# Peptides against a protein of PDB entry 5HOI: the designs that were tried, part 291

Target 1, 351 residues: chain A of PDB entry 5HOI
Amino acid sequence: FRYMPFSPAGTPFGFTDRRYLTMNEVGYVSTVKNSEQYSITVSFFDVGRFREYHFEDLFGYDLCFLNEKGTLFGQSKTGQIQYRPHDSIHSNWTKIIPLQAGERITSVAATPVRVIVGTSLGYFRSFNQFGVPFAVEKTSPIVALTAQNYRVFSVHYSQFHGLSYSLSELGTSSKRYYKRECPLPMSLPNINSDMKKDANLDYYNFNPMGIKSLFFSSYGDPCIFGSDNTLLLLSKWRSPEESKWLPILDSNMEIWKMSGGKETTDIHVWPLALAYDTLNCILVKGKHIWPEFPLPLPSEMEIRMPVFVKSKLLEENKAILNKKNEIGADTEAEEGEEDKEIQIPVSMAAE

## One batch from the design tools (peptide; made by RFdiffusion4, then SolubleMPNN)

Design b1_p27_2_s2
Fold by OpenDDE base, seed 2:
Structure b1_p27_2_s2 (fold): chain B 351 residues (1-351), chain A 27 residues (1-27)
Amino acid sequence: as target 1 above (351 residues)
Amino acid sequence: SLEELLERLREERRAERRRRLKERINS
């Protein structure tokens, strides 16, 4: 295992000269290799609110976090970070994070009020939006970070204990923990089963934890989307005893239903954000599980707990089709039997 | 009522989102 730089919904270069450093509901950040330098572009989905901008990157930024006020960049090996406001009112700032021998910045996060840096040795560094430091804390090795307002969701890795998570609030005077290094019930990528396809090996080398993204919902709940394509939401995190991870979407199951029960291996969900009851995502078609260029328009997928078994849904849909055929209902809707969405029977939706 | 109108508009938006997603999956 190697600690790799993580950014939310970041993509590998693969065999190309370009990749997405990060993407979310605000926009997407791309980088292009240009000889010895990189060209970074910060693009937005709301083109009326924000203006796209670009700059030359001489440092080779491999970490990124985008928010509504600016973009944080980081270089995992050198410890350089840069914050770039989207507006021209606030100045850009650059800092060097002190790294020990072999230490890497593994993740960065930024909100309009906080900047967070996590490392492979478990140094958690917090700053304000102007880069003024608050504190340095030693935790278990950090592999991923996200933040919303004053809240931070951190994922940790131990060789002995696997994945854990923390949920904290970075106030003005102190850090409060709601959760501190609690077990994270997310499956790691299975090296032996998934690596039969070269494209999966390339992605594993880029992201060995299989965390496609993590974010806060519009309600401020921590969300994580793993290699199993299941969206997990941390429910009731304010009550330690009642807190639980909810599998609120199996994206493979939803694709399977909407495809009429076809086992497709070329359609993938790439998570951006959770807004109310909908996952904002990129629908990826092709060999790679990540979006290529140009970026497809975002899609909205309704969240639904995976309560249903494929076999039972297929049996019931066959029984419904057989009953419709027996009643002589004009199935003259030339929508071929294969193109019908798998409906959930009302009887099963009430369980 | 205003609530019933808002609920219908939410259902129509959900149905349209689902339709667009289905079309994109099957295209």
Scores: peptide ipSAE 0.396, ipTM 0.858, DockQ to the pose 0.884
Fold by OpenDDE base, seed 1:
Structure b1_p27_2_s2 (fold): chain B 351 residues (1-351), chain A 27 residues (1-27)
Amino acid sequence: as target 1 above (351 residues)
Amino acid sequence: SLEELLERLREERRAERRRRLKERINS
């Protein structure tokens, strides 16, 4: 295992000179290799609210976090971070994070009020939006961070304990934990099954945890989207004893239903955000599980708990089709069985 | 009621989102 720089919904270069550093509901940050330099572009989905901007990156930023007020950049090896407000009213600032020998910045997060840096040695560094430090805490090794307002969702990795998570609030005077290094019930990428395609190996080398993204929902619940393409939501986190991870969407199952039960291997969900009951995502078509260039327009996928078994749904849909054929109900034209969405029977939707 | 109208508009929006998603999956 190697600690790699993680950014929410970041993509590898692959065989290209360009990648997405991060993307979410606000927009997407891309970087292009230009000889020894990089050109970074910060693009937005709401073009009426924000103006796209670009700059030359001499440092090779490999970490990024986008919010509604600015973009945080980081260089995993050098420890350099830069915050760029979207509005020209506030100045850009740059800071070097002190790193020990072999230490890497593994993730960065920024809100309008906080900047967070996590490292491979478990150093959790907090700052205000102006880069003024609050505290340094040593935790288990940090592999991913996201933040909303004053709240931070951190994912940790231990060789002995696997994945854990913390949920904390960074007040003005102190850090409060709602959850502290609790087990994270997320499946790690299966090297033997998933690595049969070279494209999956490239992605694994870029992101060995398989965390495609993590974010807070619009309700402020921590969400994580793993290599299994399942969206997990942390429910009831305010009640320590009642808190549980809910699998609120199997995106492969939803694609399978919407494709008429086709075992598609070329359609992938790339998560952006959870807004209410809808996953904002990119539908990726092709060989790679990540979006290429140009970025497709976002799609909205309704969350549904994965309660259904494919075989049962296929049997019931066949039984419904056979009953329709027996009743002599008008042969609406043979639009091939392949293009019909797999309907969930009302009897199964009520359980 | 205004609530029933808002609920219908939410359902129509959900149906339209699902339709667009299905079209994009099958295109």
Scores: peptide ipSAE 0.393, ipTM 0.857, DockQ to the pose 0.891
Fold by OpenDDE base, seed 5:
Structure b1_p27_2_s2 (fold): chain B 351 residues (1-351), chain A 27 residues (1-27)
Amino acid sequence: as target 1 above (351 residues)
Amino acid sequence: SLEELLERLREERRAERRRRLKERINS
């Protein structure tokens, strides 16, 4: 197994010279390969609040985390990290993370108050926003990180035990665990079923865990979006015994309903953030499951637990259409049966 | 009431989000 650098909603180069290093609700970071160098651009969705900026990258940063105050960059092989505030008031800083032979930085995260570095050997390194170290902890190998304020959501991988997660709070003097290396009930990409398309193999080679993104919700709940296109939310994490993962959105099911029950293979949800009851995402159209350039405007998808069966919904919608036709309700006749959104029956919408 | 107005505005926003999402899916 090869540990790959992970960044939230990062995209592969594919056959292009450019990719997204990361994207979320704040914006998106792109890198373009220029011979032996890279040009990095930090772009924002709220162009009135933030000014787009770019710089030349001589190090080949392959890790990124964007927040409302700055951008953290990392180089997985060399151990170099750089924090760049969005404002010109605060200075950029650079640090080298000591790596053992064969060790890689696998993920980085930054909040306005903390910087976190995770490695393929399970070194968890914490810093303040100025790059002053707090602690080094040895955990299971880290494959993904996200952070909000003082909280960190980490995903770990073991060849024998699969995926686990931790939820921790980084105080000034100590790390508190709410969850420590608990099993993560996320499906890994299936090489035999999903790899029939070359584009899926390219994405698997970039991200073998299939974690498209992870983030904290607006309520501070850990969220993860896997290769199955299901959004999982960690509910009741403050009560260790009551904590559970909730499948709060099947994005393939929502696309299927909104397409009139068509099996589409060329439309994909790319997750950015969860704000209240709405997944902020990019709708990706075409061959690749990830957004290309230029980046489409974000879309909002309402969260809904996957409680419906496609076959039952099709039968019920067909029965509703047949009843409307028997009553002589001529008014909806011009839009072809195939373009009608699959409606949830009122009896099932009230449960 | 203010609560009824707020709920109506939430429903209108949800309906408009769903409409825009459907339009983008089917475009």
Scores: peptide ipSAE 0.397, ipTM 0.858, DockQ to the pose 0.906
Fold by OpenDDE base, seed 3:
Structure b1_p27_2_s2 (fold): chain B 351 residues (1-351), chain A 27 residues (1-27)
Amino acid sequence: as target 1 above (351 residues)
Amino acid sequence: SLEELLERLREERRAERRRRLKERINS
């Protein structure tokens, strides 16, 4: 295992000169390799609210976090970070994070009120939006960060215990933990099954944890989307004893239902955000599991708990079709039987 | 009622989102 720089929904270069540093519901940040430099572009989905901007990157930023007020950049090896407000009213600022020998910045996060830096040695550094430091805490090694307002969701890795998570609130004077280094029930990438495609090996080398993204929902619940393409939501996190991870979407199962039960290997969900009851995502078509250029328009996928077995759904849908044919219901809509969405029987729909 | 109209409009929006997603998957 190697600590790699993580950014939410970031993509590898692959065989190209360009990649996405990060993407979410606000927009997407791309970088293009030039001969000795990088060109970074910050693009937005709401083009009426924000103006796209670009700049030359001489440092080779490999970490990024986008919010509604600005973009945080980081260089994992040098410890340099830069915050760039989207408006021209507020100034950019740059800071060097002191790193020990072999230490790397593994993840960065920014809200309109906080900047967070996590490292491979488990240094958790907090700042305000102007780069004024609050505190330094020593935790287990940090592999991923996201933040919303004053809340931080951190993922940690231990060789002995695997993945853990923390949920904290960064007040003005103190850090409060809601969860502190609790076990994270996320499946790690399976090297033997997933690496049959060269594209999956490239992605594993870029992101060994298989965390495609992590974010807070519109309700402020921590969400994580792993290599198994399942969206996990942390429910009841305010009640320590009642808190649980809910598998709220199997994206492979939803694609399978919507394709009429076709086993598609060339359609992938790339997560952006959870807004209410819908996953905002990019539908990726092709050999790579990540979006290429140009970026496809975002799609909305309704969340549903994966309570069904494919074989049982096919048997029940066949039984429903046979009953409709016996009742002489004019199924004259010659929409080819193969293109019909697999319906969930009302008797099987969990309340 | 206004509530029934709002719920129907929510269901229509959900159906239209599912239709568009299906069209994008099968295209």
Scores: peptide ipSAE 0.389, ipTM 0.854, DockQ to the pose 0.894

Design b1_p27_2_s4
Fold by OpenDDE base, seed 3:
Structure b1_p27_2_s4 (fold): chain B 351 residues (1-351), chain A 27 residues (1-27)
Amino acid sequence: as target 1 above (351 residues)
Amino acid sequence: EEEEERRKKEEERRKERRERLKELINK
């Protein structure tokens, strides 16, 4: 196994001089190789809110994270990171992350308030949006990161235990764990079955874990989209004993249904974000499972929970309702709207 | 009334998105 730099929804070069460093609901970051230099372009889906910008990259940035306030870049081998605000009012900053011999930055994440760097030796480094360091923690080797506000979703790899995940909150004074190195029930790419097509080998060499993307939902739930093209959502993560991964969308089955049951082996979902009950994604038609140039317009795919997951959620919701009725507590405790456990709407459970 | 009209407009937008997606898959 080789640690590769991971960015959410990043694409390989393949046989081209260009690739996407990252993409999400905000936009997409592309890089073009010009001799010994790279030209980076930061593009946005909402062209009215943000202006596209470009710059020359002399370092060969291979890590990227895009948010609504700026773009974080990283170089996996040198440890260089750069944060570029979208607004010209705020200054760019650059920092070198100290790396040990053979250590690589494997993933970077940025929110409007935090910058996170993860490494192949399990160093978790946290900063504010201005690059001021908070702490360094040693964890299991980090293979992927995403963040929303103060929350961080990290994926770890062990040769003995496979994939694990952590969910943490980065306060000003301390890191809180909701989940710490718990087993991640994601299927790894099967080299023997899937690599009969050269295009799948190129993607595996770029991303050996097959994690196409990871993000937080609009509701703040950790989401991961693996090589099996299934969207997993972490439900009930505030309740450590009740927390579970839900397979909320099989994208291959959904494309198959939408085609009217035709063979759809040339159509692929490329995940961007989860907004409410819709997966924002790029539909890719062709030989490669990833978007080429120019980038197609984003599509929305409605979440369809498997009937087996729906039945369990209906039973759990009935059990919760029955317990509330037995306790007779008309305590409309105004628990502030932010901490309400997202009851999956009964309408999503009923179809 | 206004909330039901919002729901109908959202259902119509969902239908149009599904139709466009079916057209894209069937081309």
Scores: peptide ipSAE 0.032, ipTM 0.641, DockQ to the pose 0.358
Fold by OpenDDE base, seed 1:
Structure b1_p27_2_s4 (fold): chain B 351 residues (1-351), chain A 27 residues (1-27)
Amino acid sequence: as target 1 above (351 residues)
Amino acid sequence: EEEEERRKKEEERRKERRERLKELINK
């Protein structure tokens, strides 16, 4: 097994000179080999909000994370990272992460307020958006990272324990754990069944964990999309004892249904983000399970939450609150309710 | 008004993405 650099929805070069470093709901970052250098392009799906930009990369960035405020780049071997704000008002910054012998940066994440670096030795490094360090923590080897605001979802791999995950919050003074190295019930790629196609071997060599992407939902729930093409959502993560992974979408089954039950072995879902009750994704038709160039337009797949759509719960809770306010019940809207986990009523959890 | 127009544009974008999904699967 080799620790490979992971970026959310990143693609291999394959037999081409071009790949996607990362993609999500904001946009996509591509890199092109130009002899000994690379040309990086940061493209956006909302062309009215942001302008596409490019730059020459002399370092060979193999890690990337895109957010609404900037792009984080990393070089897995040298430890170099660069943050590039989308706004020209803010300066780019570069930093070298000190790496031990054989240590690699395996994943990077960035929010408007935090930069996170994870390594193959399990060093978790946190910074602010200006590259000022907060802490270095030793964890199990990190294989993937994503972050939203102050929250970090990390995936770990141990040869002894397999896949685990952590969910943490990076405050100003301290790191809080909601989940710390808990078992991750995600299937690893099956080398014997899936490797019958050379294209699957190329992808496995690029991403041996089979994690196509991980992100936070629009509701702040950790999501992961594995090699089985199942979208897992971590529910009830604020309640450590009640927290569970929900298989909210089998994308192969959903494609099969939408095709009218035809063979769809050439159609693949490439995950971008979960917005409310809809998986934003790229549909890939062809030999490769990943999008090629040019990038197809994003598609939306409805998720079937087995029990309840969190959007409907929000609307119902908002309607209940509005009705309570109309009835003149001075329920002090505790300013803390925006971060209250929407409890699914027990009566609906039994269907 | 502006929030309703934003919601309407988002619903229209959702509809277009769903239609593209159906077209891609049916081709």
Scores: peptide ipSAE 0.095, ipTM 0.695, DockQ to the pose 0.256
Fold by OpenDDE base, seed 4:
Structure b1_p27_2_s4 (fold): chain B 351 residues (1-351), chain A 27 residues (1-27)
Amino acid sequence: as target 1 above (351 residues)
Amino acid sequence: EEEEERRKKEEERRKERRERLKELINK
């Protein structure tokens, strides 16, 4: 297994010279290969709030994290990181993270107050927004990071134990764990079934964990979106005994429902953020499961607990159709099956 | 009254988002 650099909602190059390094609710970071260098562009969805900027990247940054104050870049092999504030008030800073032989930076995260670096050997490095180090901790190998304010959601991988997660708070004096290397009930990509499509193999080689993105919700709940296109939310994380992962959206099922039950195998959800009760996402239409260029406008998808499997719904709909055909009644299907869509109460978020 | 108006405005926003998403899927 090779630890690959992970960035939230990052895309592969595929057959192109360009990719997204990261994207979220703030914006998107693209890189274009120009001979031996890269041109990086930091773009924003709120065009009035921030000015788009670009720079030449001589290092080949393959890690990125975008927040409301700046962009963190990283080079997985060299250990170089750079923080670029969006404003011109604060200076850019660059540093080298010391890496052991074969160690890679696997993920980086940045908030307005913290910078976090995770590695393939499980080194968790914390800094302030100015790059002043706080601590180095040894954990299980880190495969993904996200952060909000002082909180860090980390995903770990062991060849023996699979995926685990930690939720921690990086105070001024100490790190607090709410969760420490607990099992993460996320399915890994199925190499045997899904790899029949070349596009899926390219994505798997880019992201072997199939984690499309991870973020904190607007309420501060850890969210993860895997290769199964299910949004998982960690509910009640403040109460260790009550904490659980909630499947709050099956995006494939939701797209299928919204299409009126049409085949939607060419429509993919690319997750950006969870704002209240809506997944901010990009709808991708095409062969690739990731957005290409130009970036489509973000869409909002309402979160709902998947209470039904698509197969069961198809069987039930077939049974209803067969019964209607037997009864010979041209009764217009009143669309009035109130799918009692179990909304996750807002009270289940942020506990 | 205000809570019912807030609920109606939230339902209307949910409907608009769902319609826009249906339009994007059906294009």
Scores: peptide ipSAE 0.042, ipTM 0.630, DockQ to the pose 0.588
Fold by OpenDDE base, seed 2:
Structure b1_p27_2_s4 (fold): chain B 351 residues (1-351), chain A 27 residues (1-27)
Amino acid sequence: as target 1 above (351 residues)
Amino acid sequence: EEEEERRKKEEERRKERRERLKELINK
């Protein structure tokens, strides 16, 4: 088994000189081979909010994470990382992560407040947005990372135990675990059944875990999209005993329904983000399961589980808070109420 | 009234997004 560098929704080069390093709801990062160097372009879906920019990459960055404030780059073999703010207010910074012999950076993540580096030996390294280190923790080998604000969703791999996940919060003083190396009920790619097509072998060699992407939903729930094209959402993660993975979308079945029950073996979903009750994705038509160039416009797939209860209950809670404030009740708005897990009514979780 | 009109406009936007998605799948 070989640990490969993972970035959310990253694509292989295949037979081309170009690939996507990462893509999400903010935009997409592409790299093009230019002889001995690479040209990196950071592009945005909201062209009014951010200006596209490019730079020459002499290091061969193979890891990337894009957020609303900047782009984190990493080189899996050398341990070099670079953070580039989208604005000109903050300076770019570069750091070398110390790696042991044979150790690789396997994944990187960045939020406006944290930078996270995970390695093939299970070193979890945390930094602030300026590259100041907090701590180094030893975990099981890290294969994928994503982060939102102070929260980190990490996927781990053991040859003995398969896939596991952690959900943690990186406070100022300490790391809190909501989940620590719990079993992840995601199927690994089946080499024997799927590899009859050369295109599937190329993708497997690029991403042997079959994790197309992982992200936090707009409500802060961990999401993962595997090789089976099922979107899994971690529900009730604030209640360790009640937490469960929910298959909120079978994208193959949804495409099949939308086609009117036709064979749709040439149409593929490439996940970007979960916004409210919709999966933001790229629809890919063709031989390859990943988007090529130019990038198609994003599409939205409606999820079947009423995450709508969360929006409605958030609106109801906000309306209740606003009514309490209008009534002049000195209800100390417990700063913790926005972070209360919205209980999905049992009736709507069963449909 | 305004909340029901907001809900109607949101359902209509969802319907339009689903129709665009069906058109993309059926082309």
Scores: peptide ipSAE 0.042, ipTM 0.640, DockQ to the pose 0.322

